# Peptides against a protein of PDB entry 3NZW: the designs that were tried, part 52

Target 1, 212 residues: chain A of PDB entry 3NZW
Amino acid sequence: TTTLAFRFQGGIIVAVDSRATAGNWVASQTVKKVIEINPFLLGTMAGGAADCQFWETWLGSQCRLHELREKERISVAAASKILSNLVYQYKGAGLSMGTMICGYTRKEGPTIYYVDSDGTRLKGDIFCVGSGQTFAYGVLDSNYKWDLSVEDALYLGKRSILAAAHRDAYSGGSVNLYHVTEDGWIYHGNHDVGELFWKVKEEEGSFNNVIG
Target 2, 222 residues: chain B of PDB entry 3NZW
Amino acid sequence: QFNPYGDNGGTILGIAGEDFAVLAGDTRNITDYSINSRYEPKVFDCGDNIVMSANGFAADGDALVKRFKNSVKWYHFDHNDKKLSINSAARNIQHLLYGKRFFPYYVHTIIAGLDEDGKGAVYSFDPVGSYEREQCRAGGAAASLIMPFLDNQVNFKNQYEPGTNGKVKKPLKYLSVEEVIKLVRDSFTSATERHIQVGDGLEILIVTKDGVRKEFYELKRD

## One batch from the design tools (peptide; aimed at target 1 T21 V31)

Design b2_p21_2_s4 (made by RFdiffusion4, then SolubleMPNN; from b2_p21_2, 11 letters changed)
Fold by OpenDDE base, seed 2:
Structure b2_p21_2_s4 (fold): chain B 212 residues (1-212), chain C 222 residues (1-222), chain A 21 residues (1-21)
Amino acid sequence: as target 1 above (212 residues)
Amino acid sequence: as target 2 above (222 residues)
Amino acid sequence: MEEQRELAERDRKLASLFWEL
């Protein structure tokens, strides 16, 4: 898996691959590694598929309950804290989760929290999570700046996942791309890695380790 | 040393069509190198136009299917005989599986039916309850033999339009029930040739708006 | 030690069936 999220002047970009594996077996190439908790809040998934799906879905329920009780959307801080508290209760039980809770509230603005099954909860501007994270960081860190245009930011997110999909055997399939703004998240499509690879290679003159 | 898990072999396969879905399984049940049964059905009609199979350790599979059938029953009691949708069934099965997260059911679970729009639906589960809706899925012993075939023949992976120099992918289209049945039969006959845990018989459950029908075909018995 | 090894092998085999992202 490779997931990433970063803040920039235009909000948040979230990009993820879609491969699931069971050992050396490619279990799926089409997994949705982003949960749309509400129109303003996303969760990303890395680690155990069941752990992530189950608990992030549960988190969605908790977020909805918050809205019903408090008559306001849950903060990204609170949502991420709920999840972190949950996984901390299971510390040592063997949960495997690396998640980013990304969203926008009027109180917080665009916000990203990293939460993992070790109980780590971090607020930050840039995270890459998964087996391909280092490959994604290589591209992302090299090209990131706060003042990216929305178009450039979307491309950078997509391009970083593509780099990881190219080098990480456990990442691939497609890139799912999101842009989070004050108006909520916008889905920017599913981009097949095979097609995207050749397009990017041609346009950039990159990936010269592969002969066309 | 006591091992709580067995492996009863077998293979299952689900394919969704436009307005139908198919879930198929061989009828061989084995332990180690011994055939326990040449006809032990493992694909079940669970009501509400949902068919289910949980392949791997048969005791766990049977237990899971029984629990799901019971869940369907209680759903009717609690919701005035409302039909359980396939997506709700999938969520329910996730909870059944994840409820045993730390002592999992040793099974690959597939369900098939129609979604609320009348479109064919196949959901597959790992042992602890991750799930995905897919157009097709193979599970069990010969899944590694069949799944690549399905990628090619259902999802048209690695197929291109002739004369395009690989630039135009073969377009996705739904398969007819007849085409799907052919693919299922070819999958299982091929798997039977190469895997000792697959064979004897093939039972196919076809879900349409009119209900569930069953087809049976003989497989190699060696 | 042998019992622990067998249990560990079982757990590894089981874990190999889980989908990982």
Scores: peptide ipSAE 0.482, ipTM 0.840, DockQ to the pose 0.317; fails the geometry check
OpenDDE base, seeds 1, 3, 4, 5: peptide ipSAE 0.477, 0.478, 0.477, 0.478; ipTM 0.833, 0.841, 0.836, 0.834; seeds 1, 3, 4, 5 fail the geometry check

Design b2_p21_3 (made by RFdiffusion4)
Pose (drawn by RFdiffusion4):
Structure b2_p21_3 (pose): chain A 212 residues (1-212), chain B 222 residues (1-222), chain P 21 residues (1-21)
Amino acid sequence: as target 1 above (212 residues)
Amino acid sequence: as target 2 above (222 residues)
Amino acid sequence: SLPYADSSKPWSYGTTDVSYR
């Protein structure tokens, strides 16, 4: 798995791969590792497929309950804490999840929280999570600028996941893109590495190692 | 020490057509190198036009299917006999499985039916509730032998339009019920040839707007 | 005993490793 989310001038970019594994067995190439908590909240998934899916779906129900009760959209900080505190209650039981909660509120602006099953909860501008996280950090960190256009930022996130899908035996399938502004998240498509790789290689001239 | 789990073999297969779906499984049940039965059904009609199979440790598979069938019963009791849609059944199965997160049903489960638009649908599950809707899925002992074949023959993976210099992918025309039954039978004759846990018989459940139909085919018994 | 099938094992989305600036 490879997931990333980063803040910049135009808001937040979220990109994930779609590979699921059972060891060296490719269990699926078409899994959804991003969950739409609500129109302004996204959650990313890495780790145990069932733990992530189950608890992040549950998180969505908890955020919805907050809105009914408080008559107000839940903050990114509070939403990430609900998951962080839940996972903490299970510390030592073997839950396995690397997660990012990304969203926008008038009160907080673009906001990103890293939350994992160790109970770690961190606010930050840039995170890459999963077995392919270092491969994504290599491309993302060397081309990142706060002042990226929405178009360039969407591409970098996409390119970074592609770099991870290429080098990490446990990442791949397709790339799912998202952009987060104060008007909520905007889905920017599912990009199959099967075609995205060759297209990027030709248009960019990169991936110069692999013979085409 | 006591091991609460065993492996009863078997292989299951699910393919979704435009307006139908199938869930197939061999009828052999094994323990180690012996055959417990050459005919022990492993794919079940659970009502509301849903078929399901939980393959792996059979005791767990039976307990799960039994619990789900009872779930559909109570769904009707609590919701004025409303039909349980396949998507709702899938989320329900997720909770049943995740409910045993710390002592899992050791099964790979697949269900089939039609979605609310009458389209064919297949869902498969992880032992602890991870699930996804799919076009086809092989589960159980020969899953590693069969899934590659399905990616090729069902979703036309790695296939291109001849003479297009590998530029144009083979279109995703959709399979009829006849073409699907062929792929299923071929899949199981192939699996029976290469995997010692697969054989004896093949039972297919076909689901349409008209309900659930069954077809049976003999397999090599060696 | 014979080995369990990979398809019957828990599915994973990789590890929980992290990188950030």

Design b2_p21_3_s1 (made by RFdiffusion4, then SolubleMPNN; from b2_p21_3, 9 letters changed)
Fold by OpenDDE base, seed 4:
Structure b2_p21_3_s1 (fold): chain B 212 residues (1-212), chain C 222 residues (1-222), chain A 21 residues (1-21)
Amino acid sequence: as target 1 above (212 residues)
Amino acid sequence: as target 2 above (222 residues)
Amino acid sequence: QLPVAPSTQPWSLGTTGVRYL
């Protein structure tokens, strides 16, 4: 898996691959690694598919309950804390989760929290999570600027996942791309890595290690 | 060290059509190199136009299917005989599987039916309850032999329009029930030739708006 | 991750395994 999220002047970009594996077996190329918790809140999935899918869906229920009880959307801080508290209770039980909770509230603005099954909870502006994270960071860190346009930021997110998909055997399939703004998240499509690779190679003159 | 899990072999296969879905399984039950049964059905009609198979360790599979059938029963009791939708069934099965997260059911689960729009639906599960809706999925012993074939023949992977120099993919289209049955039969006959845990018989459950029908075909009894 | 289902085929990949992302 390779997931990433970063804050910039235009909000948050979230980009993820779609491969699931079972050892050397490609279990799926079409996994949805982003849970849409509500129109303003996203969760990303890395690690055990069932652990992430089950508990982030559970998180969605908790967030909805908060909204019903408090008559206000849950904060990104509180949502991420609920998840971190949950996984901390299971510490040592063998859960495998690397998650990012990304969203917008009027109080917080665009916000990203990293939460993992070790009990770590971090607030930050840039995270790459998964087996391909270092490959994604290589591209993302080299090109990241706060002042990126929305278009450039979307491309950078997509391009970073593509780099990871190319080098990490456990990442691939497609890139799912999101832009989170004050008006909520916007889905920016599913981009097949096979097609995207050749397009990017041609347009950028990159990936010259591959002879076509 | 004691291993609580067995492996009873077999293979299952689900394919979703436009207005139907198919879930098929061989009828061989095996332990190690011994055939326990040449006709032990592993694909079940669970009611509400949902068919289910949990392939791997048969004891776990039977337990899971039984629990799900019971869940359907109680759903009717609690919700005025409301039909359980396939998506709700999938969520329920996730909870059944994940409820044993730390001592999992050793099974690959597939369900098939129609979604609320009347479209064919196939859901596949890992042992601990991750699930995905897909157009097709093979599970069990010969899944590695069949799944790539399904990628090619259902999802048209690596197929291109003639004369386009590989630039235009073959367009996706739904397969007819007859075409799906042909693919299922070819899949299982081929798998039977190369895998000792697959054979004897093929039972196919076809789900349409009119209900569930069953077809049976002989496989090699090797 | 759960054990892979045994197979006599060297190329057989066990599919009765937990999925990782």
Scores: peptide ipSAE 0.465, ipTM 0.821, DockQ to the pose 0.090; fails the geometry check
OpenDDE base, seeds 1, 2, 3, 5: peptide ipSAE 0.428, 0.462, 0.461, 0.441; ipTM 0.815, 0.837, 0.819, 0.823; seeds 1, 2, 3, 5 fail the geometry check

Design b2_p21_3_s2 (made by RFdiffusion4, then SolubleMPNN; from b2_p21_3, 10 letters changed)
Fold by OpenDDE base, seed 2:
Structure b2_p21_3_s2 (fold): chain B 212 residues (1-212), chain C 222 residues (1-222), chain A 21 residues (1-21)
Amino acid sequence: as target 1 above (212 residues)
Amino acid sequence: as target 2 above (222 residues)
Amino acid sequence: QLPVAPSTLPWSLGTTGVRTL
């Protein structure tokens, strides 16, 4: 898996691959590694598919309950804290989760929290999570600027996942791309890695390690 | 070291059509190198036009299917005989599986039916309850032999329009029930040839708006 | 005390295995 999220002047970019594996077996190429918790809040998935899917869905329910009770959208801080508290209770039980809770509230602005099954909860501007994270960081860190245009930021997110999909055997399938703004998240499509690779190679003159 | 799990072999596969879905499984049940049964069905009609199979350790599979059938029953009791939708069934099965997260059902679960729009639906689960809706899925012993075939023949992977120099992919289209049945039969006959844990018989459950029908075909008994 | 994942849980049974992202 390779997931990433970063803050920039235009909000948050979230980009993820779609491969699931079971050892050396490619279990799926079409997994949704982003949960749309609400129109303003996303969760990303890395690690155990069931652990992430189950508990982030549960998190969605908790977030909805918060809205019903408090008549206000849950903060990204609170949502991420709910998840972190939950996984911390299961510390040592063998949960495997590397998640990012990404969202926008009027109180917080665009916000990203990293939450993992070790109980780590980090607020930050840039995170790459998964087996391909270092490959994604290689591209992302090299090109990241706060002042990126929305178009450039979207491309950078997509391009970083593509780099990881190219180098990480456990990442691939497609890139799912999101832009989170004050008005909510916008889905920017599913980009097949095969097609995207050749397009990017041609347009950039990159990936010259591949002949063809 | 004590291993609580067995392996009863077998293979299952689901394919979703436009207005139908198919879930098929062989009828062989094995332990190690011994055939326990040549006809032990593992694909079940669970009511509400939902068919289910949980392939791997048969004891766990049977337990899971029984629990799901009971869940359907209680759903009717609690919700005025409302039909359980396939997506709701998938969520329910996730909870059944994940409820045993720390002592999992050692099975690959596939369900098939129609979604609320009447379109064919196949959902597949890992042992601990991750699930995905797909057009096709193979599970069990010979899944590694069948799934690549389904990728090619259902999802048209690696197929291109002739004369396009690989620039134009073969367009996606739904397959007819007859085409799907052919693919299922070819999948299982080929799997039977190459995998000792697959054979004896093939049972296919076809879900349409008119209900569930069953087809049976003989497989090699070697 | 919360249950712990069994150390003896097989990684996979053929292609039947826990999906990892």
Scores: peptide ipSAE 0.400, ipTM 0.814, DockQ to the pose 0.061; fails the geometry check
OpenDDE base, seeds 1, 3, 4, 5: peptide ipSAE 0.380, 0.382, 0.382, 0.388; ipTM 0.795, 0.811, 0.808, 0.804; seeds 1, 3, 4, 5 fail the geometry check

Design b2_p21_3_s3 (made by RFdiffusion4, then SolubleMPNN; from b2_p21_3, 9 letters changed)
Fold by OpenDDE base, seed 2:
Structure b2_p21_3_s3 (fold): chain B 212 residues (1-212), chain C 222 residues (1-222), chain A 21 residues (1-21)
Amino acid sequence: as target 1 above (212 residues)
Amino acid sequence: as target 2 above (222 residues)
Amino acid sequence: QLPVAPSTLPWSLGTTGVRYL
């Protein structure tokens, strides 16, 4: 898996691959690694598919309950804390989760929290999570700046996942791309890695390690 | 060291069509190198036009299916005989599986039916309850032999239009029930040839708006 | 006490295995 999220002047970019594995077996190329908790809040998934899917869905329910009880959207901080508290209770039980809770509230603005099954909860501007994270960081860190245009930021997110898909055997399938703003998240499509790779290679003159 | 899990072999396969879905399984049940049964069905009609199979350790599979059937029953009791939708069934099964997260059902679960729009639906689960809706899925012993075939023949992976220099992919289209049945039969006949844990018989459950029908075909018995 | 993942669970049974992302 490779997931990433970063804050920039235009909000948050979230990009993820779609491969699932069981050992050396490619279990799926079409996994949804982003949960749309509400129109303003996303969760990303890395690690155990069931652990992530189950508990982030549960998180969604908790977030909805918050809205019903408090008559306002839950904060990104609170949502991430709920998840963090839960996984911390299961510390040592063998959960495998690496998640980013990304969203926007008027109080917080665009916000990203990293939460993992060790109980780590970090607020930050840039995170890459998964087996391909270092590959994604290589591209992302090299090109990131706060003042990116939305278009450039979207491309950077997509391009970073592509780099990871290229080098990480456990990442691939497609890139799912999101832009989060004060008006909520916008889905920017599913981009097949195969098609995307060749397109990017041609347009950039990159990936010259591959003959084509 | 004691291993609480067994392996009863077999293979299952689900394919969704436009207005139908199929879930097929061989009828061989094995332990190690011994055939326990040549006809032990592992694909079940669970009611509400949902068919289910949980392949791997048969004891766990049977338990899971029984629990799901019971869940369907209680759903009717609690919700005025409302039909359980396939997506809701999938969620329910996730909870059944994940409820045993720390002592999992050692099975690969596939369900098939129609979604609320009448479109064919196949959902597949890992042992601990991750699930995904897919166009097709193979599970069990010979899944590694079949799944790539399905990628090619159902989802037309790695197929391109002739004369396009590989620039134009073969367009996706739904397969007819007859075409799907052919693919299923070819999948299982070929799997039977190459895998000792697959064979004896093939049972196919076909879900349409008119209900569930069953087809049975003989497989090699060696 | 919370249950712990069993040590006896195989990583895979053929293609039957826990999915990782």
Scores: peptide ipSAE 0.462, ipTM 0.836, DockQ to the pose 0.061; fails the geometry check
OpenDDE base, seeds 1, 3, 4, 5: peptide ipSAE 0.443, 0.449, 0.449, 0.450; ipTM 0.822, 0.826, 0.824, 0.826; seeds 1, 3, 4, 5 fail the geometry check

Design b2_p21_3_s4 (made by RFdiffusion4, then SolubleMPNN; from b2_p21_3, 9 letters changed)
Fold by OpenDDE base, seed 2:
Structure b2_p21_3_s4 (fold): chain B 212 residues (1-212), chain C 222 residues (1-222), chain A 21 residues (1-21)
Amino acid sequence: as target 1 above (212 residues)
Amino acid sequence: as target 2 above (222 residues)
Amino acid sequence: QLPVAPSTLPWSLGTTDVRFL
């Protein structure tokens, strides 16, 4: 898996691959690693598919309950804390989760929290999570700046996942791309890695380690 | 070291069509190198036009299916005989599986039916309850032999239009029920040839708006 | 007390049995 999220002047970019594995077996190429908790809040998934899917869905329910009870959307801080507290209670039980909770509230603005099954909860501007995270960081860190245009930021997110998909055997399939703003998240499509790779290679003159 | 799990072999396969879905399984049940049964059905009609199979350790599979059937029953009681949708069924099964996260059902589960729009639907599960809606899925002993075939023949992976120099992919299209049945039969006959845990018989459940029908075909008994 | 499993999966369940992202 490779997931990433970063804050920039235009909000948040979230990009993820779609491969699931079971050892050396490619279990799926079409997994949705982003949960749309509400129109303003996303969760990303890395680690155990069931652990992530189950508990982030549960988180969604908790977020909805908060909204119903408090008559306002839950904060990104609170949502991430709920998940963090939950996984911390299961510390040592063997859950495997590397998640990012990304969203916007008027109070917080664009916000990203990293939450993992060790109980770590971090707020930050840039995170890459998964087996391909270092590959994604290589591209992302090299090109990131706060003042990116929305278009450039979207491309950078997509491009970083592509790099990870290229180098990480456990990442691939497609890139799912999101842009989060004060108006909510916008889905920017599913981009097949096979097609995207050749397109990017041609347009950039990159990936010269592969002969066309 | 004590292993609480067995492996009863077999293989299952689901394929969604446009207005139908198919879930098929062989009828061989084994332990180690011994055939326990040549006809032990593992694909079940669970009501509400949902068919289910949980392949792997048969004791766990049977338990899971029974629990799900019971869940369907209670759903009707609690919701005025409302039909359980396939997506809701999938969520329910996730909870059944994940409820035993720390002592999992040792099974690969596939369900098939129609979604609320009348389109064919197949959902697949891992032992601990991750699930995904897919166009096709193979599970069980010969899944590794069948799944690549399905990628090629259902999803047309690695197929391109002739004369395009590999630039134009073969377009996706729904398969007819007859085409799907052919693929299922070819999958299982091929798997039977190459896997000792697959054979004897093939039972296919076809879900349409008119209900569930069953087809049976003989497989090699060697 | 939540049940604590000694491992992510029972020893009989390898990483090849469950899906990872």
Scores: peptide ipSAE 0.481, ipTM 0.837, DockQ to the pose 0.058; fails the geometry check
OpenDDE base, seeds 1, 3, 4, 5: peptide ipSAE 0.458, 0.463, 0.459, 0.461; ipTM 0.830, 0.830, 0.829, 0.832; seeds 1, 3, 4, 5 fail the geometry check

Design b2_p21_4 (made by RFdiffusion4)
Pose (drawn by RFdiffusion4):
Structure b2_p21_4 (pose): chain A 212 residues (1-212), chain B 222 residues (1-222), chain P 21 residues (1-21)
Amino acid sequence: as target 1 above (212 residues)
Amino acid sequence: as target 2 above (222 residues)
Amino acid sequence: SDEEVDELLEQAAEARQPRTF
């Protein structure tokens, strides 16, 4: 798995791969590793497929309950803490998840929280999570500027996941893109690496190793 | 020491058509190198036009299917006989499985039916509740032999329009019930040839707007 | 032939494991 999310001038970019594994067995190429908590909240998934899916779906129900009770959208900080505190209760039981809670509130602006099953909870501008995280860091870190256009930022996030899907045997399938502004998240499509790779290689001239 | 798990073999297969779906499984049940039964059904009609199979450790598979069938019964009791849609059944199964997160039902489960638009639907599950909706899925012992074949023959993977220089992908026209039954039978004759835990018989459950139908085919017994 | 049977049984056991992202 490879997931990333980064802040910039135009808000937040979220990109994930879609591969699921059972060891060296490719269990699926079409899994959804991003969950839409609500119109302004996204959660990313890495680690145990069931732990991530189950607890992040549960997180969505907890956020919805907060809105009914407080008559107000839940903050990114509070939403990430609900998951962080839940996972902490299970510390030592073998839960396995690397997660990112990304969203926007008038009160917080663009906000990103890294939350994992060790109980670690970190606010930051840039995170890459999963077996392919270092591959995505390599491309994303060397081309990142706060002042990227929405178009360039969307591409970098897409290109970074592509770099991970290429080098990490445990990442691949397709790339799912999202952009987060104060008006909520905008889905930017599902890009199959099977076509995205060759297209990027030709148009960019990169991936100069692989023979085409 | 005591091991609460065993492996009863078997292979299951699910394919979704435009307005139908199928869930198939061999009828052989095994322990180690012996055959417990040459006919022990492993795919079940659970009502509300849903078929399911939980393959792996059979005791766990039976307990799960039994618990789900009882779940559909109570769904009717608590919701004025409303029909349990396949998507709802999938989320329900997720909670049943994740409920044993720390002592899992050791099964790979697949369910089939039609969605609320009458389209064919297949859902497959991880031992602890991870699930996705999909066009087709092979589960169980020969899953590693069959799933590649389905990616090719059902979703036309790696196949291109001849003469397009590999530029145009083979269109995703959709399979009829007849064409699906062929792929299923071929899949199981192939699996019976290469995997020692697959054989004896093949039982297919077909689901349409008219309900659930069954077809049976012999397989090599060696 | 025995090596192929053992390999297939190991692949089946692996394919049956919990999914990981």

Design b2_p21_4_s1 (made by RFdiffusion4, then SolubleMPNN; from b2_p21_4, 9 letters changed)
Fold by OpenDDE base, seed 3:
Structure b2_p21_4_s1 (fold): chain B 212 residues (1-212), chain C 222 residues (1-222), chain A 21 residues (1-21)
Amino acid sequence: as target 1 above (212 residues)
Amino acid sequence: as target 2 above (222 residues)
Amino acid sequence: MEKEIEELLRQAAEARQPWRL
């Protein structure tokens, strides 16, 4: 898996691959590693598929309950804290989760929290999470700046996942791309890695280690 | 060495069509190298136009299916006989599986039915309850033999239009029920030839708006 | 004994490999 999220002047970019594995077996190439918790809040998934899917869905329910009780959308801080508290209670039980909670509230602005099954909760501007994270960081860190245009930011997110999909055997399938703004998240499509790779190679003149 | 799980072999396969879905399974049940039964159905009509199979350790599979059937009954009791949708069924099964997260059901689960728009739906589950809606899925002993075939024949992977020099992919299209049944039969006959845990009989449950139909075909009995 | 059983269960469960992301 490779997931990433970063803040920039235009909000948040979230990009993820779609491969699931069972050992050497490619279990799926089409897994949704982003949960749409509400129109303003996303969760990303890395680690155990069931752990992430189950508990992030549960988180969504908790967020909805908060909204119903408080008549206000939950903050990104509070949502991430709920998840963090939960996984911390299961510390040592064998949960495997590397998640990012990404969202926008009027109070917080665009916000990203990293939450993992060790109980770590971090607020930050840039995170890459998963087996391919280092490959994604290599591209992302080299090209990131706060003042990216939305178009450039979307491309950078997509391109970083592509790099990871190319080098990490446990990442691949497609890139799912999101842009989070004050008005909520916008889905920017599913990009097949095979097609995307050749397109990017041709347009950039990159990936020259691969003979076309 | 203590092993709480058995492996009863077998293989299951789901394919979603446009307005139908199929869930098929062989009827062989084995332990180690011994055939326990040549006809032990493992694909079940669970009501509400939902068919289910949980392949692997038969005791766990049977337990899971029974629990789900009970869940369907309770759903009717609690919701004034409302039909359980296939997506809600999938969520329910996730909870059943994940409820045993630390002592999982040793099964690969597939359900099939129609979604709320009347389109064919197949959901597959890992042992601990992650699930995905897919057009096709093979599970069980011969899944590794069948799944690549389904990728090629259902999802048209690695197929290109003739005369395009490999630049134009074969377009995705729904298969007819007859085409799907043919693919299922070919899949299982081929798997039976190469896997000792697959054989004897093939039971196919076809879900349409008119209900669940069953078809049976003989497989090699060696 | 309980810990041993839990480990055996874990190993057995991993034999039918849950999906990893």
Scores: peptide ipSAE 0.427, ipTM 0.827, DockQ to the pose 0.284; fails the geometry check
OpenDDE base, seeds 1, 2, 4, 5: peptide ipSAE 0.394, 0.400, 0.375, 0.370; ipTM 0.795, 0.805, 0.799, 0.782; seeds 1, 2, 4, 5 fail the geometry check

